# Peptides against a protein of PDB entry 1ZZD, part 20

Target 1, 109 residues: chain A of PDB entry 1ZZD
Amino acid sequence: FQVVNPYLLRDLVDLGIWDEGMKQYLITQNGSIQGLPNVPQELKDLYKTVWEISQKTIINMAADRSVYIDQSHSLNLFLRAPTMGKLTSMHFYGWKKGLKTGMYYLRTQ

## One batch from the design tools (peptide; aimed at target 1 S54 K56 S89)

Design b2_p13_3_s2 (made by RFdiffusion4, then SolubleMPNN; from b2_p13_3, 8 letters changed)
Fold by OpenDDE base, seed 4:
Structure b2_p13_3_s2 (fold): chain B 109 residues (1-109), chain A 13 residues (1-13)
Amino acid sequence: as target 1 above (109 residues)
Amino acid sequence: SEKELEELFNKYF
């Protein structure tokens, strides 16, 4: 199973910080570079995993697409340890943003 | 390119 984004791999190699230790770190961290002190913040912002990207941002993107599509795209959300309150807020936010189709698929880590 | 990325990935994984 591929846990490392190929583009991220390229950029880490270009930075000259790729080695076996980095590889094992990424595998252990499920592809996350957020905890690496020697990685520029711009790369951290660019390479957020599905667990790190704001779910609100995902909902916003889905809402934007839904404006011009008859049927809303399927909305896939990835949450870490979701609570009922958080799920309710997400559903409400999606509704508020005008999503015709609610949450289609929820995945938890 | 995508091919180059695949080759790079195969090199390190």
Scores: peptide ipSAE 0.072, ipTM 0.705, DockQ to the pose 0.015
OpenDDE base, seeds 1, 2, 3, 5: peptide ipSAE 0.016, 0.060, 0.065, 0.059; ipTM 0.299, 0.689, 0.694, 0.687

Design b2_p13_3_s3 (made by RFdiffusion4, then SolubleMPNN; from b2_p13_3, 7 letters changed)
Fold by OpenDDE base, seed 5:
Structure b2_p13_3_s3 (fold): chain B 109 residues (1-109), chain A 13 residues (1-13)
Amino acid sequence: as target 1 above (109 residues)
Amino acid sequence: SEAELEELFDKYF
């Protein structure tokens, strides 16, 4: 299992901020760079892990796709720290957005 | 390229 995206590695090297400390940080953070103050926000946005992407955005995209197809595609959601409140909100939001099917697959970290 | 990325990865990991 690859913890660090090779493209991310390249960009960090290009920025000149790669060192052993950075390597260990990434390993302990499961590949996330969101907490690094010396990384441009553009790169943080580019290299968000599946756990760091807004699931609301995922639902929106699924709803948008459903406009053009007869059946909803598989909807996969990834939550780092799911709560009943979040789950209920997601289900309600999906319903509100007119998804033809419920949540297909929920993955938790 | 993919080869260059692999080389870079091997170098730093």
Scores: peptide ipSAE 0.038, ipTM 0.622, DockQ to the pose 0.014
OpenDDE base, seeds 1, 2, 3, 4: peptide ipSAE 0.031, 0.019, 0.016, 0.016; ipTM 0.527, 0.373, 0.346, 0.338

Design b2_p13_3_s4 (made by RFdiffusion4, then SolubleMPNN; from b2_p13_3, 6 letters changed)
Fold by OpenDDE base, seed 4:
Structure b2_p13_3_s4 (fold): chain B 109 residues (1-109), chain A 13 residues (1-13)
Amino acid sequence: as target 1 above (109 residues)
Amino acid sequence: EEEELEELFDKYF
């Protein structure tokens, strides 16, 4: 399976910083570039992995989409070490934001 | 664009 975002790969190649070391780094870091000092911050902000994006933001985006679509859409949430408190908060937040459907997929690292 | 990215990916992975 793909560990590295293809768009990220393109941008790293365009920056001229792609090499075997970079490849191995990304593989070991599950596609994360957050720890790379030679990558512009703008790219770091753009290429956050599913584990680095706030799930609150994901819920917000899902809620925004749900306003304009009649059909149900799948919502995938990714959590590191989920706790009952986090799960409860996410469910209530989703409810508060008016999601038509609850959490469809929960992935855990 | 998607095809180009796929080719790029295949080149480096």
Scores: peptide ipSAE 0.048, ipTM 0.644, DockQ to the pose 0.016
OpenDDE base, seeds 1, 2, 3, 5: peptide ipSAE 0.033, 0.041, 0.042, 0.037; ipTM 0.686, 0.677, 0.677, 0.667

Design b2_p13_4 (made by RFdiffusion4)
Pose (drawn by RFdiffusion4):
Structure b2_p13_4 (pose): chain A 109 residues (1-109), chain P 13 residues (1-13)
Amino acid sequence: as target 1 above (109 residues)
Amino acid sequence: SDPNDDLLSVDVP
């Protein structure tokens, strides 16, 4: 099979740019839209992949919501060009933010 | 650029 994010999908049709220079490009690009030549910046900002969101923001939003969480939450973490140093900062950042669950799975590469 | 590079500014003892 293969299906595109329906919200991203609606928007590409609404711009008529849902030409084939898309279904194909999207698949051989991990489903990213940054650096597509013909897409508005606002769509680029709205449809970031998790690999394109700083794990810093992910951790901050987790810290924000956590004061309302009696237990904990499964905080999966995504790293692009993973170094031991980046991972160390990620662990400490979540640690100093007071999180109960610093990391569920690390998804990488 | 890698958006996670901003984590390297975190001072880790």

Design b2_p13_4_s1 (made by RFdiffusion4, then SolubleMPNN; from b2_p13_4, 4 letters changed)
Fold by OpenDDE base, seed 5:
Structure b2_p13_4_s1 (fold): chain B 109 residues (1-109), chain A 13 residues (1-13)
Amino acid sequence: as target 1 above (109 residues)
Amino acid sequence: MDPNDVLLEVEVP
């Protein structure tokens, strides 16, 4: 099931661009607003879907968290269209960043 | 495990 981010909804309403068309657009785009020309880039950055967030950023965040926690934590990665190249890169990047935990969960659509 | 989940194991240096 798809849930509309309530904050996104609010911001779209505040922008005055929320309507039935926008709703349908979001449904067809799996919640992505990246393709909307009338949305500020700042909002696009804020409301990136889990599939649109840079995997490197996610790994960086995980690496940063690992500095502050003793317990191993799993890292959840999301790739809309994973390739072996991407997976390999993510693997090595995680290693390079010195993650204290080597457990990554990659979700694919 | 979700069938769409892939476990990646990274060796810790």
Scores: peptide ipSAE 0.015, ipTM 0.305, DockQ to the pose 0.063
OpenDDE base, seeds 1, 2, 3, 4: peptide ipSAE 0.013, 0.006, 0.007, 0.006; ipTM 0.292, 0.265, 0.288, 0.279

Design b2_p13_4_s2 (made by RFdiffusion4, then SolubleMPNN; from b2_p13_4, 5 letters changed)
Fold by OpenDDE base, seed 4:
Structure b2_p13_4_s2 (fold): chain B 109 residues (1-109), chain A 13 residues (1-13)
Amino acid sequence: as target 1 above (109 residues)
Amino acid sequence: MDPDDVLLEVEVP
């Protein structure tokens, strides 16, 4: 089971610090990297602003990665003002994109 | 899980 933002996953892999320990850490921290000593501050700052990232783009990236990952993933989505309509829209968009696992963790500010 | 989180579970065939 994973709870990882697709952008974050990519960046952690690119840094070469993605492993099982990192995965477990992120699960316990609900996807937060703020407490990680081996992550550059620039990435920490970047992911403080994830609320402004297009959720469709995040879902697209998750779908692209899911082609090569045989694990259950939970997608972190961020909405400032969630409505039932927005939730439904995001839900079905993920469905249409063919996510292997359709567990979306919607977080609000 | 944070109580402010909303979990959407989709079973995609």
Scores: peptide ipSAE 0.007, ipTM 0.255, DockQ to the pose 0.060
OpenDDE base, seeds 1, 2, 3, 5: peptide ipSAE 0.007, 0.005, 0.005, 0.006; ipTM 0.266, 0.257, 0.253, 0.262

Design b2_p13_4_s3 (made by RFdiffusion4, then SolubleMPNN; from b2_p13_4, 4 letters changed)
Fold by OpenDDE base, seed 5:
Structure b2_p13_4_s3 (fold): chain B 109 residues (1-109), chain A 13 residues (1-13)
Amino acid sequence: as target 1 above (109 residues)
Amino acid sequence: MDPNDSLLDVKVP
C-alpha cells in the first residue's frame, strides 16, 4: 500500500494545490511530484521517492558509513526495471567503494 | 569481498 508523506502533504497544501485531483495524481504516480509543473524544483529535490534517488549515491553513503562500523549494514536498493547488467554494475561499484559485505536487498517496482 | 560473489536478494513489493 502507498502512504502519502505527511510533510509533502503539508507543503502541497501550503502551495494551495492540494485537492482530490492531486491526491489521485500522487496515487497513480507512486508519490512522485517530479512531473508537476507548479511545484518548485527545490521541493522536487527534497521529495524524491526511493525510485528517483540515485542508487550510486546510496552506495556512496553506505560506504562512508562502513568506516565507523565493523560490518556494513544491509543495503537496500530500489530499481524500477532492473537488468542483469545494471545489477552487475551496482555490485562492482559497491565492491570498488569498499563495502565490507555484499548483502544487497533489491526492491523492484 | 569477491566481486563475483553477489549476495542479492531480489524482492518485489
Scores: peptide ipSAE 0.010, ipTM 0.268, DockQ to the pose 0.043
OpenDDE base, seeds 1, 2, 3, 4: peptide ipSAE 0.009, 0.000, 0.000, 0.008; ipTM 0.256, 0.226, 0.245, 0.240

Design b2_p13_4_s4 (made by RFdiffusion4, then SolubleMPNN; from b2_p13_4, 4 letters changed)
Fold by OpenDDE base, seed 5:
Order: sequence, then structure tokens, then C-alpha cells
Structure b2_p13_4_s4 (fold): chain B 109 residues (1-109), chain A 13 residues (1-13)
Amino acid sequence: as target 1 above (109 residues)
Amino acid sequence: MDPNDVLLDVKVP
């Protein structure tokens, strides 16, 4: 089931653009607001769906966390259209960025 | 494990 991010909902209401049309748009777009011209880019950046966040950024964050933690931590990655090439690239990128140990749970859509 | 999940193990030698 899809649940609208409550903070996104709030901000859309505050912008005065929340209506049934917007609701239907979000449903059809799986929660993405990236295509909305009347939404500031800052909000688009803030409310990227898990499928829209750069996987490199996620790996970078995980690498940064690994500096401060001793125990291995799990990292969830999301790819809308995963390929073996992307998976391999992500694997090596994680290694390159110095993940001491990491478990990546790649969820496919 | 979710069938849609792929586990990637990244370790530094």
C-alpha cells in the first residue's frame, strides 16, 4: 500500500496546491513530485522517493556512517530498474568508498 | 528474505 508522506502532504497543503488532482497525480506517480512545475526544487530534493535518490549518495552516507560504527550495518538500496551492471557498479563503488563491511539490501520495484 | 531483495555484500579486504 502507498502512504503519502505526511510532511509532503503538509507542505503541499501549505503551498495551496493540494487537491484531488494532486492526490491522483501522486498516486499515479508513486509519490513523486519531481515532475511538478509548481513545486520548488528545494522541496523536490527533500521529497525524493526512495527510487529517485542517487544510490551513490546513499552509499556515501553509509560509508560515512561506517567510520563511526564498529558493527556492520545494513544498507537498503532501491533501484527501479536494476541491471547487473548497476549492481556491480554499486558493489565496487561501496568498496571503493571504504565500507569496511556492508550488507546492501537492494529492493527492486 | 523478500524475493525482490538482492543482498550485496561489500567488504574491505
Scores: peptide ipSAE 0.014, ipTM 0.292, DockQ to the pose 0.062
OpenDDE base, seeds 1, 2, 3, 4: peptide ipSAE 0.012, 0.005, 0.005, 0.005; ipTM 0.285, 0.254, 0.262, 0.253

Design b2_p13_5 (made by RFdiffusion4)
Pose (drawn by RFdiffusion4):
Structure b2_p13_5 (pose): chain A 109 residues (1-109), chain P 13 residues (1-13)
Amino acid sequence: as target 1 above (109 residues)
Amino acid sequence: DPTADITLDDLLS
């Protein structure tokens, strides 16, 4: 099969740019839209892949919500160009933010 | 790397 994010999908149709220079490009780009030449910046900001969101923001939003979480939450972490240093900073950052669950799975590469 | 922007100052604050 193969299906595109329906919200991203609606917007590409609403711009008429849902031409084939898309269904194909999108698949051979991991479903990213940054650096597509014909897409508004607002859409780029709204449809970031998790690989395109700083794990810093992910951890901050997790810390924000956690004061309301009696237990914990499954905090999966995503790293692009993973170095041992970046991982160390990610662990410590979550650790100093007081999180109970610093990491569930690490998804990488 | 904007996705791994955790600096030393973030860890020392």

Design b2_p13_5_s1 (made by RFdiffusion4, then SolubleMPNN; from b2_p13_5, 4 letters changed)
Fold by OpenDDE base, seed 1:
Structure b2_p13_5_s1 (fold): chain B 109 residues (1-109), chain A 13 residues (1-13)
Amino acid sequence: as target 1 above (109 residues)
Amino acid sequence: DPVHDITLEDLLA
């Protein structure tokens, strides 16, 4: 199920643009505010969904976490439109960064 | 959303 980010909710309320229409908009946009013209860019940069964050950054964070995790840890990658080339690049990048499992879960939007 | 488990071995196959 989908839950609105509580910090995003706070900031939208502070902007005075939170209402039922905004709630429905977020539901239809899977939590993304990137398309809203009345939201400051700094908030758009702050509140990126898993589909909007660079997967390279996700891999880096996973690699950092894996330092203290054994081979049981799995990486989750989220791509809106995956291609074989992009998957290969990410997979080898993860391997190069020292991911112990050498595997990931691919989710598509 | 569908979840796919992929390993390096899978990509190299």
Scores: peptide ipSAE 0.007, ipTM 0.346, DockQ to the pose 0.063
OpenDDE base, seeds 2, 3, 4, 5: peptide ipSAE 0.007, 0.006, 0.006, 0.006; ipTM 0.302, 0.251, 0.325, 0.326

Design b2_p13_5_s2 (made by RFdiffusion4, then SolubleMPNN; from b2_p13_5, 5 letters changed)
Fold by OpenDDE base, seed 5:
Parts: structure tokens; sequence; C-alpha cells
Structure b2_p13_5_s2 (fold): chain B 109 residues (1-109), chain A 13 residues (1-13)
């Protein structure tokens, strides 16, 4: 089952666009609001699903955190359609950015 | 509080 992000739900209610149609849309879109024209981009950026977040950005954040800790935080990457080339690139990018620990979890959709 | 308008059913999909 899917659970709608309660904060997203709140914001959609605040926008006055929450209704049964919106609910069904979210269900069919696996929670993504990226395709909604009546949602501000700021909210779209805020509520990106794990599959929509740039994994490069996640790696950058992990690298930044690693500066302050001995062992890099667990890095979870999510790819909707992973390829070996993309995975390799991500691995080397992480290394280049100074990650002390490689990918701990790789999740695919 | 806008959350007052949120029902449990709304959270379930």
Amino acid sequence: as target 1 above (109 residues)
Amino acid sequence: DPTNNITQEDLLA
C-alpha cells in the first residue's frame, strides 16, 4: 500500500487543490507531483520522490558530510533505471568526491 | 491548522 506524505498532503490542502482527482493522480504517479502544472516549482523540488532526486546531489551531500565524520554516512542511492555504466560512474564520482565509504545501499525500482 | 481537514482516509492510497 501507499501512504501519502502527510506534509505533501498538508501543502496540497493549503493550495486548495486536494480532492479525489488529485488523490487518484498521486496514486497513478506513485506520489510524484512533478507533472502537476498547478503546483509551484518550489514544492516540486521539496517533494521529489526518492526516484526523482538527483543521485549526484546525494553523493555530493554525502561527501560534504564525510568531511566531518570518520566514516562516511550510509549512502543510499535510488535509481529508476540503473545501468552498469551509470552505477560505475556514480561509484567513481563518489570516490572522486572523497567518500570514505562506498555505496551502502543501492535500491532500484 | 490545515491538518484538521486531513482524514485518515486521505493518508491511505
Scores: peptide ipSAE 0.022, ipTM 0.381, DockQ to the pose 0.015
OpenDDE base, seeds 1, 2, 3, 4: peptide ipSAE 0.012, 0.013, 0.020, 0.012; ipTM 0.304, 0.315, 0.363, 0.282

Design b2_p13_5_s3 (made by RFdiffusion4, then SolubleMPNN; from b2_p13_5, 4 letters changed)
Fold by OpenDDE base, seed 5:
Structure b2_p13_5_s3 (fold): chain B 109 residues (1-109), chain A 13 residues (1-13)
Amino acid sequence: as target 1 above (109 residues)
Amino acid sequence: DPTHDITEEDLLA
């Protein structure tokens, strides 16, 4: 089930744009605020859903963490529309970045 | 798409 991020809710209330329409919008958009014209970009960046975050960035962060640990952190990757090409690219990119452990968990929407 | 910025260059490099 979906629940509204309480911090997002707070910020939307603080912006004065929270109402029933906004609630329904979030439901239909699976929590995404990226399409809202009246939300600052900073908030959009902050509240990206897992399907909107660059997985390249996630891989980079995981690679950076792996420098400090014996085993790479569990890496969860999310693909809205996975293809073999994308998966291959992600695997090779991860390898290139020095990940000692491949992706632990792949989720698809 | 969260993999939009993983380019072919990244793959081939």
Scores: peptide ipSAE 0.022, ipTM 0.480, DockQ to the pose 0.605
OpenDDE base, seeds 1, 2, 3, 4: peptide ipSAE 0.022, 0.022, 0.019, 0.010; ipTM 0.418, 0.454, 0.443, 0.301

Design b2_p13_5_s4 (made by RFdiffusion4, then SolubleMPNN; from b2_p13_5, 4 letters changed)
Fold by OpenDDE base, seed 4:
Structure b2_p13_5_s4 (fold): chain B 109 residues (1-109), chain A 13 residues (1-13)
Amino acid sequence: as target 1 above (109 residues)
Amino acid sequence: DPTNDISLEDLLA
C-alpha cells in the first residue's frame, strides 16, 4: 500500500479517528483528506496534496526564486484534471511572471 | 512517473 504522510497519520491518531477504515479510505483517495467530515478544516488546509495546491502559487514561488538564482531550476506542476484553458493560463502566467526558463513541466495524475 | 513529465511549452504546442 502507499505510504501515508507520517505527520498526517499522527494527527489522525491524535484525533482518534485513525483505524483500518481510515487507512483504506486514504489509499483509495490517494492521500486526500478533503472529503472527510470528521477532520477539522485547519488540518485539511495543512495537508493538501500536490494535486490540491494551487499551481498558481507554485508558479509564484518559482518566479520569486528565479529572481535570485543564476542557474536553471526545473519546475514541476501537478494537475489532476488539466484543461486547455487552464494550461494556457498557466503558460501565460508563468511568462508574465518572468520565469527565466521554460523548464517547468506538467505532471498528470 | 517520470515518463509523464512534459514541458509546458511542448504540451501547449
Scores: peptide ipSAE 0.033, ipTM 0.405, DockQ to the pose 0.054
OpenDDE base, seeds 1, 2, 3, 5: peptide ipSAE 0.016, 0.024, 0.023, 0.026; ipTM 0.355, 0.370, 0.382, 0.414

Design b2_p13_6 (made by RFdiffusion4)
Pose (drawn by RFdiffusion4):
Structure b2_p13_6 (pose): chain A 109 residues (1-109), chain P 13 residues (1-13)
Amino acid sequence: as target 1 above (109 residues)
Amino acid sequence: ADELWEEVLEELE
């Protein structure tokens, strides 16, 4: 099979750019839209992959919502070019933010 | 999205 994010899909049709320079490009690009040459910036900002969102924001939103969480939450973490240093900063950042669950799975590469 | 948070590591040290 293979299906594209339906919201991203609706928008590409609404611009008529859902030409084949897309279904194919999208698959051989991990389903990223940054640096597509013909896509508005607003769409780029709205459809970031998790690999394109700073794990800093991920942790901050987790800290925000955690004051309302009686228990904890499964906080999966995603690192692009993972170094031991970046991981260390990610762990400490979540640790100092007072999170109960600093990390569920680390998805990487 | 791929950043080393040096100021966080300094605090950790």

Design b2_p13_6_s1 (made by RFdiffusion4, then SolubleMPNN; from b2_p13_6, 5 letters changed)
Fold by OpenDDE base, seed 2:
Structure b2_p13_6_s1 (fold): chain B 109 residues (1-109), chain A 13 residues (1-13)
Amino acid sequence: as target 1 above (109 residues)
Amino acid sequence: ADELDEDVLKEAA
C-alpha cells in the first residue's frame, strides 16, 4: 500500500521539507506527520491517519451515514491500544448517538 | 498488520 498520501506529499513539497530523510521518517511512522515539529497543526489535523482520528469522530460519521441507509451497516473502528474502559466508553457514545448497529469490527494496530 | 475483533463493543457492554 501507499504509505504517503499523495496530497500530503504535495503539501510537504510546498513546505520545502520533502527529502529522502522525510520519506524514511514517514515510512517508519506509518505515514504519520503528527510528530513533526516543522509542520503546521492545521496540516496535522488534516492528514491524521486512521489510527489518529478520534473515535468519536468516526462514530459521528457512522451515525450520519445511518440516516441514509435503511438496512443496518456495521461500524468499523480502529484503535491503536484499546482498553476495556475505552471500549465501554465508545459503546455508550455510539448508543447515545443512535447507531442502528453496534460496533461489528474492531481493528487494532 | 492489524488485528480484527468482532462484536467487541457488545461484549464490553
Scores: peptide ipSAE 0.010, ipTM 0.347, DockQ to the pose 0.074
OpenDDE base, seeds 1, 3, 4, 5: peptide ipSAE 0.008, 0.006, 0.008, 0.010; ipTM 0.324, 0.313, 0.248, 0.342; seeds 3, 4 fail the geometry check

Design b2_p13_6_s2 (made by RFdiffusion4, then SolubleMPNN; from b2_p13_6 with W5M E7D L12A)
Fold by OpenDDE base, seed 1:
Structure b2_p13_6_s2 (fold): chain B 109 residues (1-109), chain A 13 residues (1-13)
Amino acid sequence: as target 1 above (109 residues)
Amino acid sequence: ADELMEDVLEEAE
């Protein structure tokens, strides 16, 4: 798995803040730039890891793809600190969105 | 570790 998004790399280079230290920082932060004070908020909003974006959005995207497939893909959900309530909500939301035939994978950070 | 969400829910019930 690629640690640094290639587009993020480009933008960090354009900002003039890319160096070996930044690379190591991103490795330790699993690709997240949310903690960097010298990065514009618009870039932080743009570059969210799978742990930072709404899992509801992921489910929506999976539902959109499932319109054209016959159980050919699986749904991966990523949570930093999953709770039973969150898991239940995601399960039923996926069901509601027509993902009954899909496979659901939970990954924890 | 990867785990099926369905299995997680079943284990909790």
Scores: peptide ipSAE 0.012, ipTM 0.354, DockQ to the pose 0.076
OpenDDE base, seeds 2, 3, 4, 5: peptide ipSAE 0.011, 0.009, 0.000, 0.008; ipTM 0.346, 0.394, 0.194, 0.340

Design b2_p13_6_s3 (made by RFdiffusion4, then SolubleMPNN; from b2_p13_6, 5 letters changed)
Fold by OpenDDE base, seed 4:
Structure b2_p13_6_s3 (fold): chain B 109 residues (1-109), chain A 13 residues (1-13)
Amino acid sequence: as target 1 above (109 residues)
Amino acid sequence: ADELDEDILKEAE
């Protein structure tokens, strides 16, 4: 699988911080740059992995999209360490936001 | 109850 987003790679090269050490770091971090002190926050925000993106935001976007579609819209949520409480909370939040369907896909790291 | 659920969701972020 691809560990490093090609656009991220480009930006890291442009920053002049790409090297073998960085590559190995990213491999060990599954592509996450959140822990890098020498990376601007704007890039960290831009290149959040699927496990780092706010799932609440994902739900909000899905709810917004669902206004324009029937019921074929799928909602994919990614949780690193799901618990029953978290799942319940996400379910009810989705319902509150007016999602036509429940959680279609739940992926865990 | 809804607020509590939202707090749990926030924790999941």
Scores: peptide ipSAE 0.012, ipTM 0.401, DockQ to the pose 0.125
OpenDDE base, seeds 1, 2, 3, 5: peptide ipSAE 0.007, 0.000, 0.007, 0.006; ipTM 0.318, 0.314, 0.355, 0.313

Design b2_p13_6_s4 (made by RFdiffusion4, then SolubleMPNN; from b2_p13_6, 4 letters changed)
Fold by OpenDDE base, seed 5:
Structure b2_p13_6_s4 (fold): chain B 109 residues (1-109), chain A 13 residues (1-13)
Amino acid sequence: as target 1 above (109 residues)
Amino acid sequence: ADELDEEILEEAK
């Protein structure tokens, strides 16, 4: 069950480009606006789906949080096309970054 | 390996 991000919806409405066609586009694109030429890059960066953002960034953020959090959070990774090598690399990167809590959930598309 | 994998590997070294 996929729902359009309400903040994204707001911004698209503010841009004046929200319509039924846009809605259908988002459905077919799994919520991605990366391919839209009439959307500012800043918004594209802001509304990257979990499948589009760098997982390295997620790990870095998790590592930063781990400085202040013991076990109140867990690392969740989202990979569109995961490979064993990629998973291993991410695991060791997280370890190097000093994550207190390892990967708890792995989501794949 | 994709770009992300290579980047992560480099940082892990």
Scores: peptide ipSAE 0.018, ipTM 0.414, DockQ to the pose 0.285
OpenDDE base, seeds 1, 2, 3, 4: peptide ipSAE 0.007, 0.011, 0.000, 0.017; ipTM 0.359, 0.325, 0.244, 0.392

Design b2_p13_7 (made by RFdiffusion4)
Pose (drawn by RFdiffusion4):
Structure b2_p13_7 (pose): chain A 109 residues (1-109), chain P 13 residues (1-13)
Amino acid sequence: as target 1 above (109 residues)
Amino acid sequence: SDPNDDLLSVEVP
């Protein structure tokens, strides 16, 4: 099969740019839209992949919502060019933010 | 640029 994010999909049709220079590009680009030449910046900002969101924001939003969580939450973490140093900072950052669950799975590469 | 590079500014003991 193969299906595109329906919200991203609606917007590409609404711009008429849902030409084939898309369904194909999107699949051979991990479903990213940053650096597509013909897409508005607002859409780029709205449809970031998880690999394109700083794990710092992910951890912050997790810390924010955690004061309302009686238990904990499954906090999966995504790293692009993973070094031991970046992972160390990620662990400590979640640790000093007081999180109960510093990491569920690490998805990488 | 890797958006996770901003984590390297975290001082780790």

Design b2_p13_7_s1 (made by RFdiffusion4, then SolubleMPNN; from b2_p13_7, 4 letters changed)
Fold by OpenDDE base, seed 4:
Structure b2_p13_7_s1 (fold): chain B 109 residues (1-109), chain A 13 residues (1-13)
Amino acid sequence: as target 1 above (109 residues)
Amino acid sequence: MDPDDVLLEVEVP
């Protein structure tokens, strides 16, 4: 089971610090990297602003990665003002994109 | 899980 933002996953892999320990850490921290000593501050700052990232783009990236990952993933989505309509829209968009696992963790500010 | 989180579970065939 994973709870990882697709952008974050990519960046952690690119840094070469993605492993099982990192995965477990992120699960316990609900996807937060703020407490990680081996992550550059620039990435920490970047992911403080994830609320402004297009959720469709995040879902697209998750779908692209899911082609090569045989694990259950939970997608972190961020909405400032969630409505039932927005939730439904995001839900079905993920469905249409063919996510292997359709567990979306919607977080609000 | 944070109580402010909303979990959407989709079973995609």
Scores: peptide ipSAE 0.007, ipTM 0.255, DockQ to the pose 0.059
OpenDDE base, seeds 1, 2, 3, 5: peptide ipSAE 0.007, 0.005, 0.005, 0.006; ipTM 0.266, 0.257, 0.253, 0.262

Design b2_p13_7_s2 (made by RFdiffusion4, then SolubleMPNN; from b2_p13_7 with S1M D6V S9D)
Fold by OpenDDE base, seed 1:
Structure b2_p13_7_s2 (fold): chain B 109 residues (1-109), chain A 13 residues (1-13)
Amino acid sequence: as target 1 above (109 residues)
Amino acid sequence: MDPNDVLLDVEVP
C-alpha cells in the first residue's frame, strides 16, 4: 500500500494544486514531486522520498544510532538505479563508519 | 522476500 505524506498533502492543498489528478500523479511517481514544475524548489527539497534522499546520509544516521546499541540493527537502503559500483561503495562506506554487524536491506525500484 | 530485495551483510572486526 501507499500512503501520501500528510504534511505533503497539506502543503499541496495550501498551494491549491491538490486534486484527483495530483493524487494519481503521486501514485504514478511513487510519491515524488520532483518533476512538478509548479512546485517551489523548497518543497521539493523538503519532500524527498526514500529513493531521493542520499543513501550516504541514511548510512550516517544508522552509524550514529549504532553507537548506543550492543546488538545489530537492520539498515534499509533504497536505490532507483543501483550499479555494482554504487553497491560496493555503500558496502564499504558502512564498514568504514563502524557498523558492527550492519545488515543492509537493499530495495530496488 | 521481494524479488527486488538484496541483502548485504557488513561485519566490522
Scores: peptide ipSAE 0.013, ipTM 0.290, DockQ to the pose 0.063
OpenDDE base, seeds 2, 3, 4, 5: peptide ipSAE 0.006, 0.008, 0.007, 0.010; ipTM 0.273, 0.285, 0.276, 0.307

Design b2_p13_7_s3 (made by RFdiffusion4, then SolubleMPNN; from b2_p13_7, 4 letters changed)
Fold by OpenDDE base, seed 2:
Structure b2_p13_7_s3 (fold): chain B 109 residues (1-109), chain A 13 residues (1-13)
Amino acid sequence: as target 1 above (109 residues)
Amino acid sequence: ADPDDVLLEVEVP
């Protein structure tokens, strides 16, 4: 079940690039517009899917939340294609940011 | 692309 983000739809219409081809493209790309050359980078940044959000951003947010609770939040990360090297890097970055709880949940596409 | 979007991979034996 896939639903197009209504705000994304609006912006694509405003750009004048929404059509049946674009619709099919989004379906095949699981909602991602990152590969579209005719879309401004600012829109690509705005409409990153869960798989495209910076791992550092997620870890930073987790660290920020941990300041306000006694127990560290569970760290949930989403990776499209995880590798051992990437996972190790994420682990060390989390440690550097002072997360008391390591990765609790990892989801892959 | 923002270089911070992806963490650098560490070589793992």
Scores: peptide ipSAE 0.026, ipTM 0.337, DockQ to the pose 0.352
OpenDDE base, seeds 1, 3, 4, 5: peptide ipSAE 0.008, 0.006, 0.006, 0.006; ipTM 0.257, 0.263, 0.261, 0.268

